# Peptides against a protein of PDB entry 2YKT, part 4

Target 1, 231 residues: chain A of PDB entry 2YKT
Amino acid sequence: SRSEEMHRLTENVYKTIMEQFNPSLRNFIAMGKNYEKALAGVTYAAKGYFDALVKMGELASESQGSKELGDVLFQMAEVHRQIQNQLEEMLKSFHNELLTQLEQKVELDSRYLSAALKKYQTEQRSKGDALDKCQAELKKLRKKSQGSKNPQKYSDKELQYIDAISNKQGELENYVSDGYKTALTEERRRFCFLVEKQCAVAKNSAAYHSKGKELLAQKLPLWQQACADPS

## One batch from the design tools (peptide; made by RFdiffusion4, then SolubleMPNN)

Design b2_p23_8_s1
Fold by OpenDDE base, seed 2:
Structure b2_p23_8_s1 (fold): chain B 231 residues (1-231), chain A 23 residues (1-23)
Amino acid sequence: as target 1 above (231 residues)
Amino acid sequence: MMEKLKELEKKIEEEKKKYGEVR
């Protein structure tokens, strides 16, 4: 029946969230944590590299003929430091605004959805059982009427059961329809949350890239000319 | 059946509150 199909669809939405979306989201979070760790590793490794560059700058500054190149090398290291600070800010956002929040939600969501599904199933079954009962009673009444010498005796009761069946059928259909809409809304809300948080991270990532581009664009011409104009 | 529904509704509201605390 239409109501049975709608019921199946509703349950499938909840199952899809619980068995597909949430596990996939947990994996996404795990991959995000790995990515964060790798970026932190890059940060650390880069620090060592540019600290070594500073050392080269110190040597240049102590030289007789390359003093100005010392300043250039220091500037290169400083620009890197500024870029790295921006990366760290992005990583904080990535951690706090995406990973942590998603992790907290996904941890709570299983219990919430389980309860919601159980409520829906319980109420759906209750309405279904009530409908079945009325149908069964009507069937019994009709059997009695067929065997009766006065079928008209049961006419009023038959009409009452017919009306009750119609009403209960309508209520069941409406309930499962609303349940389906609710389930789809729950699913959409979760995807929207992910998208919104990812957008926030993307903005911060864009800021990191822009800052790096700006700093390098500002200084690179100066650095490129440093060897062309010897002291 | 009705009591079970009420219990489930209560549980949903409790979990919804917890879930909603995460922004």
Scores: peptide ipSAE 0.023, ipTM 0.619, DockQ to the pose 0.076
Fold by OpenDDE base, seed 5:
Structure b2_p23_8_s1 (fold): chain B 231 residues (1-231), chain A 23 residues (1-23)
Amino acid sequence: as target 1 above (231 residues)
Amino acid sequence: MMEKLKELEKKIEEEKKKYGEVR
């Protein structure tokens, strides 16, 4: 029946969230933590490289013919430091605003969805059982009426059961329909939350890239000039 | 069945407060 099909669809939405979406989200969080760790590793490795560059700048500053290039090398290292600071801020945001929040949500969601699904199933079954009972009683009444010498005796009761069945059928259909809409809304809300958090990450990432571009664009012509001009 | 439904409704409301409102 239409109601049975819609009931199956409703249950499938809840199951998809619980068995597909949430596990996939946990994996996404795990991959995010790995990505964060790798980026932290990059910052650490970069520090070693640019500390070594500073040492080269010190040597240039001590030279007779390359003193001005020492300042250039120091500026290069300083620009890197500023870029790395911006990256670290982005990573903090990535951790606190995306990973932690998603982890908290997915942790709480299992109990919530389980209860929601059980409520829906319980109420759906209750309405279905009530409908089935009325249908069964009508069938029994009709059998008694057909076997009776006075069928008119049962006419009023038959009409009452017919009306009750019609009302209960409509109620069941409406409940299942609303249940399906609710389930789809729950699914959409979870995807929207993910998208919104990812947008925040994208904004922070854009700030990191913009700062790096700005700093390098400002200094690069100066550094190039230092190489072109004889000392 | 009715008692069970009421218990489930209470549980959902408690968990909903923790998870956040449906937008």
Scores: peptide ipSAE 0.024, ipTM 0.613, DockQ to the pose 0.127
Fold by OpenDDE base, seed 1:
Structure b2_p23_8_s1 (fold): chain B 231 residues (1-231), chain A 23 residues (1-23)
Amino acid sequence: as target 1 above (231 residues)
Amino acid sequence: MMEKLKELEKKIEEEKKKYGEVR
């Protein structure tokens, strides 16, 4: 029946969220944590590299013929420091605004969806059982009427059962239809939340890249000319 | 069955509130 098909579709939506989306989201969070850790590692390794660059700048500053190149090397290290500070801000946002929130939501969602699905199933079954009972009663009444010498005696009751069946069928169909729409809305809401959080990440990432580009664009021409200019 | 539905509704609302607080 139409109601049975739609019921199956509704359950499949909840099943897809619980068995596909949520596990995939947990994996996404795990991969995000790995990415965060790797970026932190990059920051640490970069610090060592640019600290060593500062040391080279110090040596240049102490030299007789390369003093101005010392300032260039110091500027390179300072620009890097500012870029790394921006990266750290991005990482904090990435952690606090995406990973932590997703982790909290995915944990809570399992309980929520389980309860929602159970409620839907319970109510759907209740309505279905009530319909089945009414159909069974009509069938019994019709059998009784066929065996009766006065079938007209049962005509009013038959009409009442027919009307009741029609109403219950309509209610069941509407309930299942609404259930399906609700399930699809729940699925969409979860994807939308992910998209919104990723937009925030993208904005923060853009800020990091823009800051780096700005700082380097200002200084790079000066650094490129440094070796061409006399000491 | 009605009692079970009421319990489930309560649970849903409680979990919905918690879920909303994370957003």
Scores: peptide ipSAE 0.023, ipTM 0.623, DockQ to the pose 0.076
Fold by OpenDDE base, seed 4:
Structure b2_p23_8_s1 (fold): chain B 231 residues (1-231), chain A 23 residues (1-23)
Amino acid sequence: as target 1 above (231 residues)
Amino acid sequence: MMEKLKELEKKIEEEKKKYGEVR
């Protein structure tokens, strides 16, 4: 039946969230943490490299003929520091605005969805049982009427059961339909939340890339000509 | 209402596909 099919679809949505989406989201968070760790490693390694570059700048500044190149090397290190600060801001956002929030939600979601599914199933069954009962009573009434010498006395009651069955069938169909819409909305909400949090990270990532590009574009021409200029 | 539901289902399926590709 239409209601039975829609009921199966509703249950399948909840099961898909619990058994497919949430485990996949946990994996996504784990991969995100690995990525964060790797970027933190890059940050540390970069600091060492540019600290060493500063040392080279100090040596140039102490020379008689290469003092201006010392300033260039210091500027290169400083630009890197500024770019690194932008990366750190991006990483902070990545951790706090994406990973932490997703982790908090996914940990709570299993119990919530289980309860929501159980509630839906309980109410669906209750309405189904009530419908089945009315159908059974109508069947009993019809059997009684067929065996009676005065079947007309049961006609009004038969109409009442027919109306009740029609109403209960409609209520069941509406409930299951609403349940399906609710389940789909729950699924969509989770995807939307992921997309929104990823968008926030993307904005911060864009800021990191743009700042780096701007700083390098501003300074690179100066650095490129430094070796051609006299001291 | 049914049309809106179908639209939602389509969008969800598209999102599921994208999500699956990211795994």
Scores: peptide ipSAE 0.020, ipTM 0.539, DockQ to the pose 0.047

## One batch from the design tools (peptide; made by RFdiffusion4, then SolubleMPNN)

Design b2_p24_4_s1
Fold by OpenDDE base, seed 2:
Structure b2_p24_4_s1 (fold): chain B 231 residues (1-231), chain A 24 residues (1-24)
Amino acid sequence: as target 1 above (231 residues)
Amino acid sequence: MEELDKRIEELKEEIKKIEEQIAE
């Protein structure tokens, strides 16, 4: 029946969220944590590299003929420090605004969805059972009427059951239809949440990249000419 | 789409209540 098909569709939406979306989201979070760890590792390694560059700058500053190149090397290291600060801010946002929030949501969502599905199923079954009961009673009444010498005696009751069946059928269909819309809304909400959080990450990432580009674009010409312009 | 978005907002409120109950 139409209601049965819609019911199956509704259950499938909930199952898809619980069995596909949420596990995939957990994996996404795990991959995000791995990515964060790797970037932290890059940060640490970069620090060592540019600290070594500073050491080279110190040596240049101590020289008689390369002092100005010492300043250049220091500037290179300083620009890196500034870029690194932007990266750290981005990572902080990545952790706090995306990973943590998603982790909290996915944990709560499993319990919520289970309860929501159960509630829907219980109510759907209740309405279905009520309909079935009414149909069974009508069938029973019709059998009695057919065996009776006065079928007109049961005519009013038959009409009442027919009306009740019609009303209950309509109610069930509406309930299942609304349930399906609700389920689709739940699914959409989750995707929208992910998109919104990812947009925030994208903005933070853009800020990091823009700052890096700006700083390097400003200083690189100066550094490139340093050897050509001895002081 | 607008109707769905409205429903999303309604559900957010309902979900929040459920989450609070679950946390208790």
Scores: peptide ipSAE 0.035, ipTM 0.525, DockQ to the pose 0.031
Fold by OpenDDE base, seed 1:
Structure b2_p24_4_s1 (fold): chain B 231 residues (1-231), chain A 24 residues (1-24)
Amino acid sequence: as target 1 above (231 residues)
Amino acid sequence: MEELDKRIEELKEEIKKIEEQIAE
């Protein structure tokens, strides 16, 4: 029946979220944590590299013939520091606005979805059983009427059951339809949340990349000319 | 998280009510 098909679809949505989406989301979070750790490692390694560059700049500044190159090396390190500050802001957002929030939600989501599905199933079954009961009673009544010498005696009651069946069928169909819409909304909400959080991360990432591009574009010509223009 | 926990409990209560109705 139409209602049975819609019911199966509804259950499948919940099952897909519980068995496919949530495990995939957990994996996504895990991969995100790995990515964060790697970026932190890059940050640490970069700091060591540019600290060493500063040391070279200090040596240049102490020299008689390469003083101006010391300033260049210091500028390179400073630009890196500014870029790194933007990266740290991006990482903070990545951790706090994406990973942490997703982890918190996915942890409780299984319980929520289980309860929501159970509620739907319980009510759906209740309505279905009530409908089946009315249908069974009508069938019994019709059998009695066929065996009776006075079928007219059962006519009013038959009409009552027919009306009841019609109403219950309509209620069941509406309930299942609403259930399906609700399930789809639950699924969409989860994807939308992920998209929105990822957009926030992307915005911060864009700021990092933009700042880096701007600073390097501004300074690179100066640095490239430094060796050609002795003091 | 608090909102979700609250909603879970509400759902459990609603299920219980439905189950009671079915048992009647």
Scores: peptide ipSAE 0.029, ipTM 0.599, DockQ to the pose 0.014
Fold by OpenDDE base, seed 4:
Structure b2_p24_4_s1 (fold): chain B 231 residues (1-231), chain A 24 residues (1-24)
Amino acid sequence: as target 1 above (231 residues)
Amino acid sequence: MEELDKRIEELKEEIKKIEEQIAE
């Protein structure tokens, strides 16, 4: 029946969230943590590299013919420090605004969805059982009427069951329809939450990249001319 | 989509209450 089909669709939405979306989200969080760790590793490695660059700048400053290049090397290291500060801010946001919040949500969500699905199933079954009972009783009544010498005796009761069946069928269809809309809303809410959090991270990442580009664009022409200028 | 978005807003309060109960 139409109601049975819609019921199956509704259950499938909940099952998809619980069995596909949530596990995938947990994996996404895990991959995010790995990415965060790798970026932290890059930060540490970069510090070592640019500290070594500072050392080269010190040597240039001690030379007789390359003193001005020492300042250039120091500036390069300083720009890196500023860029790195922006990266650290982005990473903090990535951790606090995306990973932590998603982790909290996915942990609570399993219990919520289980309860919501159970409630829906219980009420749907209750309405379905009531409908089936009325249909069965009508069938029994019709059999009794066919074997009776006075079929008219059962006509009023037959009409009552027909009316009850019609009403219960309508109620069941409406309930299942609303249930399906609710389930789709639950699914959409979760995707929207993910998108919104990812947008926030993207904005912070853009700020990091923009700052780096600006700093490098400002200084790079000066650095490029340093070797061409006489000492 | 618009209808679902509206419903999301309506459910926020209910969901929050359930989450609080689960956290206890």
Scores: peptide ipSAE 0.032, ipTM 0.530, DockQ to the pose 0.031
Fold by OpenDDE base, seed 5:
Order: structure tokens, then C-alpha cells, then sequence
Structure b2_p24_4_s1 (fold): chain B 231 residues (1-231), chain A 24 residues (1-24)
């Protein structure tokens, strides 16, 4: 029946969230943590590299013929420091605005969805059973009427059952329909949340890249000219 | 998101009404 098919669809939506979406989201979070760790490692390694560059700058500053190149090397290291600071800010946002929030939600979601599905199933079954009962009673009544010498005796009761069946059928259909809409809304909400949080991360990432580009674009011409200009 | 949350709450309220009717 139409109601039975819609019921199956509703259950499948909940199952898809629990069995496909949530596990995939946990994996996404895990991959995000790995990515964060790797970027933190890059930041640390870069610090060592540019600290060593500063030491080279110090040596240049102590030389008689390359003193001005010391300042260039210091500027290169400083620009890197500023870029790395922006990266660290992006990583904080990545952790706090995406990973932490998703992790908190996914941990609570399994219990919630299980309860929601169970509730829906219980109510759907209750309405279905009530309908089946009325249908069974009508069938029994009709059998009695067929065997009776006075079928008119059962006519009023038959009408009552027909009306009850019609009402219960309508209620069941409406309930299942609403259940399906609810399930789809739950699914969509989860995807939308992911998209919105990812947008926030993307915005912060864009800021990091923009700042780096601006700083390097400003200084690079100066650095390139430093060796061409004799002291 | 806000609209979806609102819709979810509306549906929850509708379900609650149905539950109350069944309990009666």
C-alpha cells in the first residue's frame, strides 16, 4: 500500500543517517584531526627552518661586505612568522568551529536517532494495529450478516465500522507522511550544518592565503633587488 | 538552519499532539 511504502522510506532515512552518515562523519572528523596535526607539524618544522635563516642573517650583519643582506634575511623570516601566525589562527578555527562541534553532535546523535526512530515505529504500529482491528471486526460482522435471516439488523454497525476504518486510514496516512517529512528534515539539517561549518573554515582559510599573498607581494620585489644593488 | 530547526520543532509538536490523542 501507499502508506506501507512511505513507512519503509521513512525508516530507511533514519537508518541511512545512523548507518551511513554518522559513521562517515566520524571518519571525516578523524581525517580532519590528522590534517590538523600535520599542519601543526609543518608550522613547527617551518619555525626551525626560519630560525636558522635568522642565524644566517646575523652572520650577514656581522660581515663587512654583506651587512645590508642581513636585513633582507631578517625580513624574510619575519614575513614567514606572520604567515605562520595566520595559519595558526586558521587551525584554531578549524578545530573549534568545525571539528569540536561536529564531534559533540555526532556523539549524541546515535541515541537521539534511535529514540526518534523507535518512537515513530511505535506510533505507526499502534495506528496500524487499530486499523487492522477495525477491519477485522467489519469482516466478522459481514460474515454474521450473510448467515442471518435478518441482515438489516447489522446495517448500522457496519456503517460505524466503515466510518472508523476511513478515519483511521486517513490518520495513518497523515502520520506516515509527516514522519517522512520529519526524517528528511533531520537528514537535511545535518548536511546543512556540515556545509555551514565548512564555509566558516573556508573563510578563515581564505584569509590566511590572502594575508600570505599580500605580505609576499609587498616584500618580494625589494628582496629580489637586494643583490643587484652593490653596496 | 534556523528554518529547519523551526520545522523540526513544529513536527515534534505535531507528534506530541498525536501521542496525546492516542493516550486518550
Amino acid sequence: as target 1 above (231 residues)
Amino acid sequence: MEELDKRIEELKEEIKKIEEQIAE
Scores: peptide ipSAE 0.021, ipTM 0.496, DockQ to the pose 0.018

Design b2_p24_4_s2
Fold by OpenDDE base, seed 2:
Structure b2_p24_4_s2 (fold): chain B 231 residues (1-231), chain A 24 residues (1-24)
Amino acid sequence: as target 1 above (231 residues)
Amino acid sequence: IEEIDERIKQLQEEIKKIEEQIAE
């Protein structure tokens, strides 16, 4: 029946969230944590590299013929420090605004969805059983009427059951339809949450990249001329 | 659902603005 098909679809939405979306989201979070760790490793390694560059700058500053190049090397290291600070801010956002929040949501969601599905199933079954009961009673009544010498005696009751069946059928259909819409909304909400959090991270990432580009664009011409224009 | 779609649209517009700023 239409209601049965809609019921199946509703259950499938909940199952898809619980069995496909949530596990995939957990994996996404795990991969994100791995990515964060790798980026932290990059930042640490970069620090060592640019600390060594500072040492080279110190040597240049102590020289008589390359003193101005010392300043250039120091500036290069300083720009790196500033870029690093922006990266660290981005990473904090990545952790706090994406990973942590997604982790909290996915943890709560398993219990929530299970309860929501159970509630839906219970109510759907209750309405279905009530409908079945009315249908069974009508059938029983019709059998009695056919065997009776006075069928008109049961006419009023028959009409009552017909009306009850119609009403219960309508209620069941509406309930299942609403349930399906609710389930789809729940699914969409979860995807939307992911998109929103990822967008927030993307904005922070853009800030990091923009700052880096700005700083390098500002200083690079100066650095490029350092050897050609000794002073 | 309509509310969610509108929110997504807004976010897309914000991203577009950021892209424009980066391109400048």
Scores: peptide ipSAE 0.007, ipTM 0.360, DockQ to the pose 0.483; fails the geometry check
Fold by OpenDDE base, seed 3:
Structure b2_p24_4_s2 (fold): chain B 231 residues (1-231), chain A 24 residues (1-24)
Amino acid sequence: as target 1 above (231 residues)
Amino acid sequence: IEEIDERIKQLQEEIKKIEEQIAE
């Protein structure tokens, strides 16, 4: 029946969330943590590189003919420090605003969805059973009427069962339909949450890249001219 | 780039279908 088909579709939506979406989201979080760790590693390695650059700047400052280049090298290292600070802020946001929040949501979701599905199934079954009972009773009544010397005696009761069946069938169909809409909404909500959190990450990433671009654009012309006129 | 744009378009159409189902 159409109600049975829609019921199946509803259950499949919940199953898709629990068996496909949530596991995939867990994997996404794991990959995010791995990415975060790698970026932290890059930050650490970069620190070593630019610390070594500072040492080169110190040597230049101590030289007789390259003193001014020492300042240039120091500025290069300082700009890097500022860029790295911005990256650290981005990573903090990435961790706190995306990974942690997604992890919290997915952890709670398994229990929630299981309960929601169970509730839906219980109510759907209850309505279905009630409908089946009324149909069975009507069939029984019709058999009695056919064997009776006075079939008209059962006419009012037959009408009552017909009305009850019609009402219960309508209620079941509406319930299953609403259930399907609810399930789809639950799925959409989860994707929207992911998109929104990823948007926050994108904004922070944009800020990081913008800051780096601005700082480098400001200083690069100065650095490029540093070797033109030796002292 | 063209392939990516086409994929995005397909996904948008799928989302639209889901939205229509929710709105019914």
Scores: peptide ipSAE 0.005, ipTM 0.357, DockQ to the pose 0.038; fails the geometry check
Fold by OpenDDE base, seed 4:
Structure b2_p24_4_s2 (fold): chain B 231 residues (1-231), chain A 24 residues (1-24)
Amino acid sequence: as target 1 above (231 residues)
Amino acid sequence: IEEIDERIKQLQEEIKKIEEQIAE
């Protein structure tokens, strides 16, 4: 029946969220944590590299013929420090605004969805059982009427069952329809939340990249000419 | 988080009510 098909669709939406979306989201969070760790590792490794660059700058400053190049090397290291500060800010936002929040939500969502699905199933079954009961009783009544010498005795009761069946069928269809809309809304809400959080991360990432580009673009011409100038 | 917890509580209460009605 139409109601049965829509019921199956509704259950499938909840099952898809619980069995596909949420596990995938947990994996996404795990991969995000790995990515964060790797970026932290990059930051640490970069610090070592640019600390070594500072050491080269110190040597240049101590030389007789390359003192001005020491300042250039120090500037390169300083620009890196500023870029890394922006990266650290982005990583904090990535952790606090995306990973932590998603982790908290996905953990609680399993219980929420289970309860929501159970509520829907219980009410749907209750309405379905009531409908089936009325249909069965009507069938029994009709059989009794066919074997009776006075079929008119059962006519009023038959009409009552027909009316009850019609009303219960309508109620069931409406309930299942609303349930399906609700389930789809729940699914969409979760995707929208992910998109919105990812947009925030993207904005912060853009700020990091923009700052780095600006700093490097400002200084790079000066650094490039340093070797062309006489010592 | 608080909103989710409250919603869970509401759903549990509604389920309980339905189960009681079915058991009667």
Scores: peptide ipSAE 0.007, ipTM 0.340, DockQ to the pose 0.014
Fold by OpenDDE base, seed 1:
Structure b2_p24_4_s2 (fold): chain B 231 residues (1-231), chain A 24 residues (1-24)
Amino acid sequence: as target 1 above (231 residues)
Amino acid sequence: IEEIDERIKQLQEEIKKIEEQIAE
């Protein structure tokens, strides 16, 4: 029946969230943590590299013939520091606005979805059973009427069961339809939340890349000319 | 960055509309 098909679809949505989406989201979070750790490693390694560059700049500044190159090397390190500050803000957002929030939600979601599915199933079954009962009673009544010498005696009761069946069928169909819409909404909200949080991360990442591009574009011509223009 | 912010807002509004349609 239409209601049975819709019911199966509804259950499948909940099952997909619990068995596919949530495990995949947990994996996504785990991969995100790995990515964060790697980026932290890059940050640390970069600091060491540019600290060493500063040391080279100090040596240049102490020289008689390369003083101006010392300033260039210091500027390179300073630009890196500014870029690094933006990266740290991005990483903070990545951790706090994406990973932490997703982890909190996915941890509680299994219990919530299980309860929601059970509630739906219980009510769906209740309505289905009530409908089945009315249908069974009507069938019994019709059998009695066919065997009776006075079928007219059962006519009013038959009409009552027909009306009850019609009403219960409509209620069941509406309930299952609403259940399906609710399930789809639950699924969509989870994806939307992920997209929104990822957008926030992307915004901060864009700021990092923009700052880097701007600073490097501004300074690179100066640095490139430094060797050609001795003091 | 301002363009990105505006796009995010637009997408959020679109998502809201779609959610409302699903709920109907």
Scores: peptide ipSAE 0.010, ipTM 0.423, DockQ to the pose 0.044

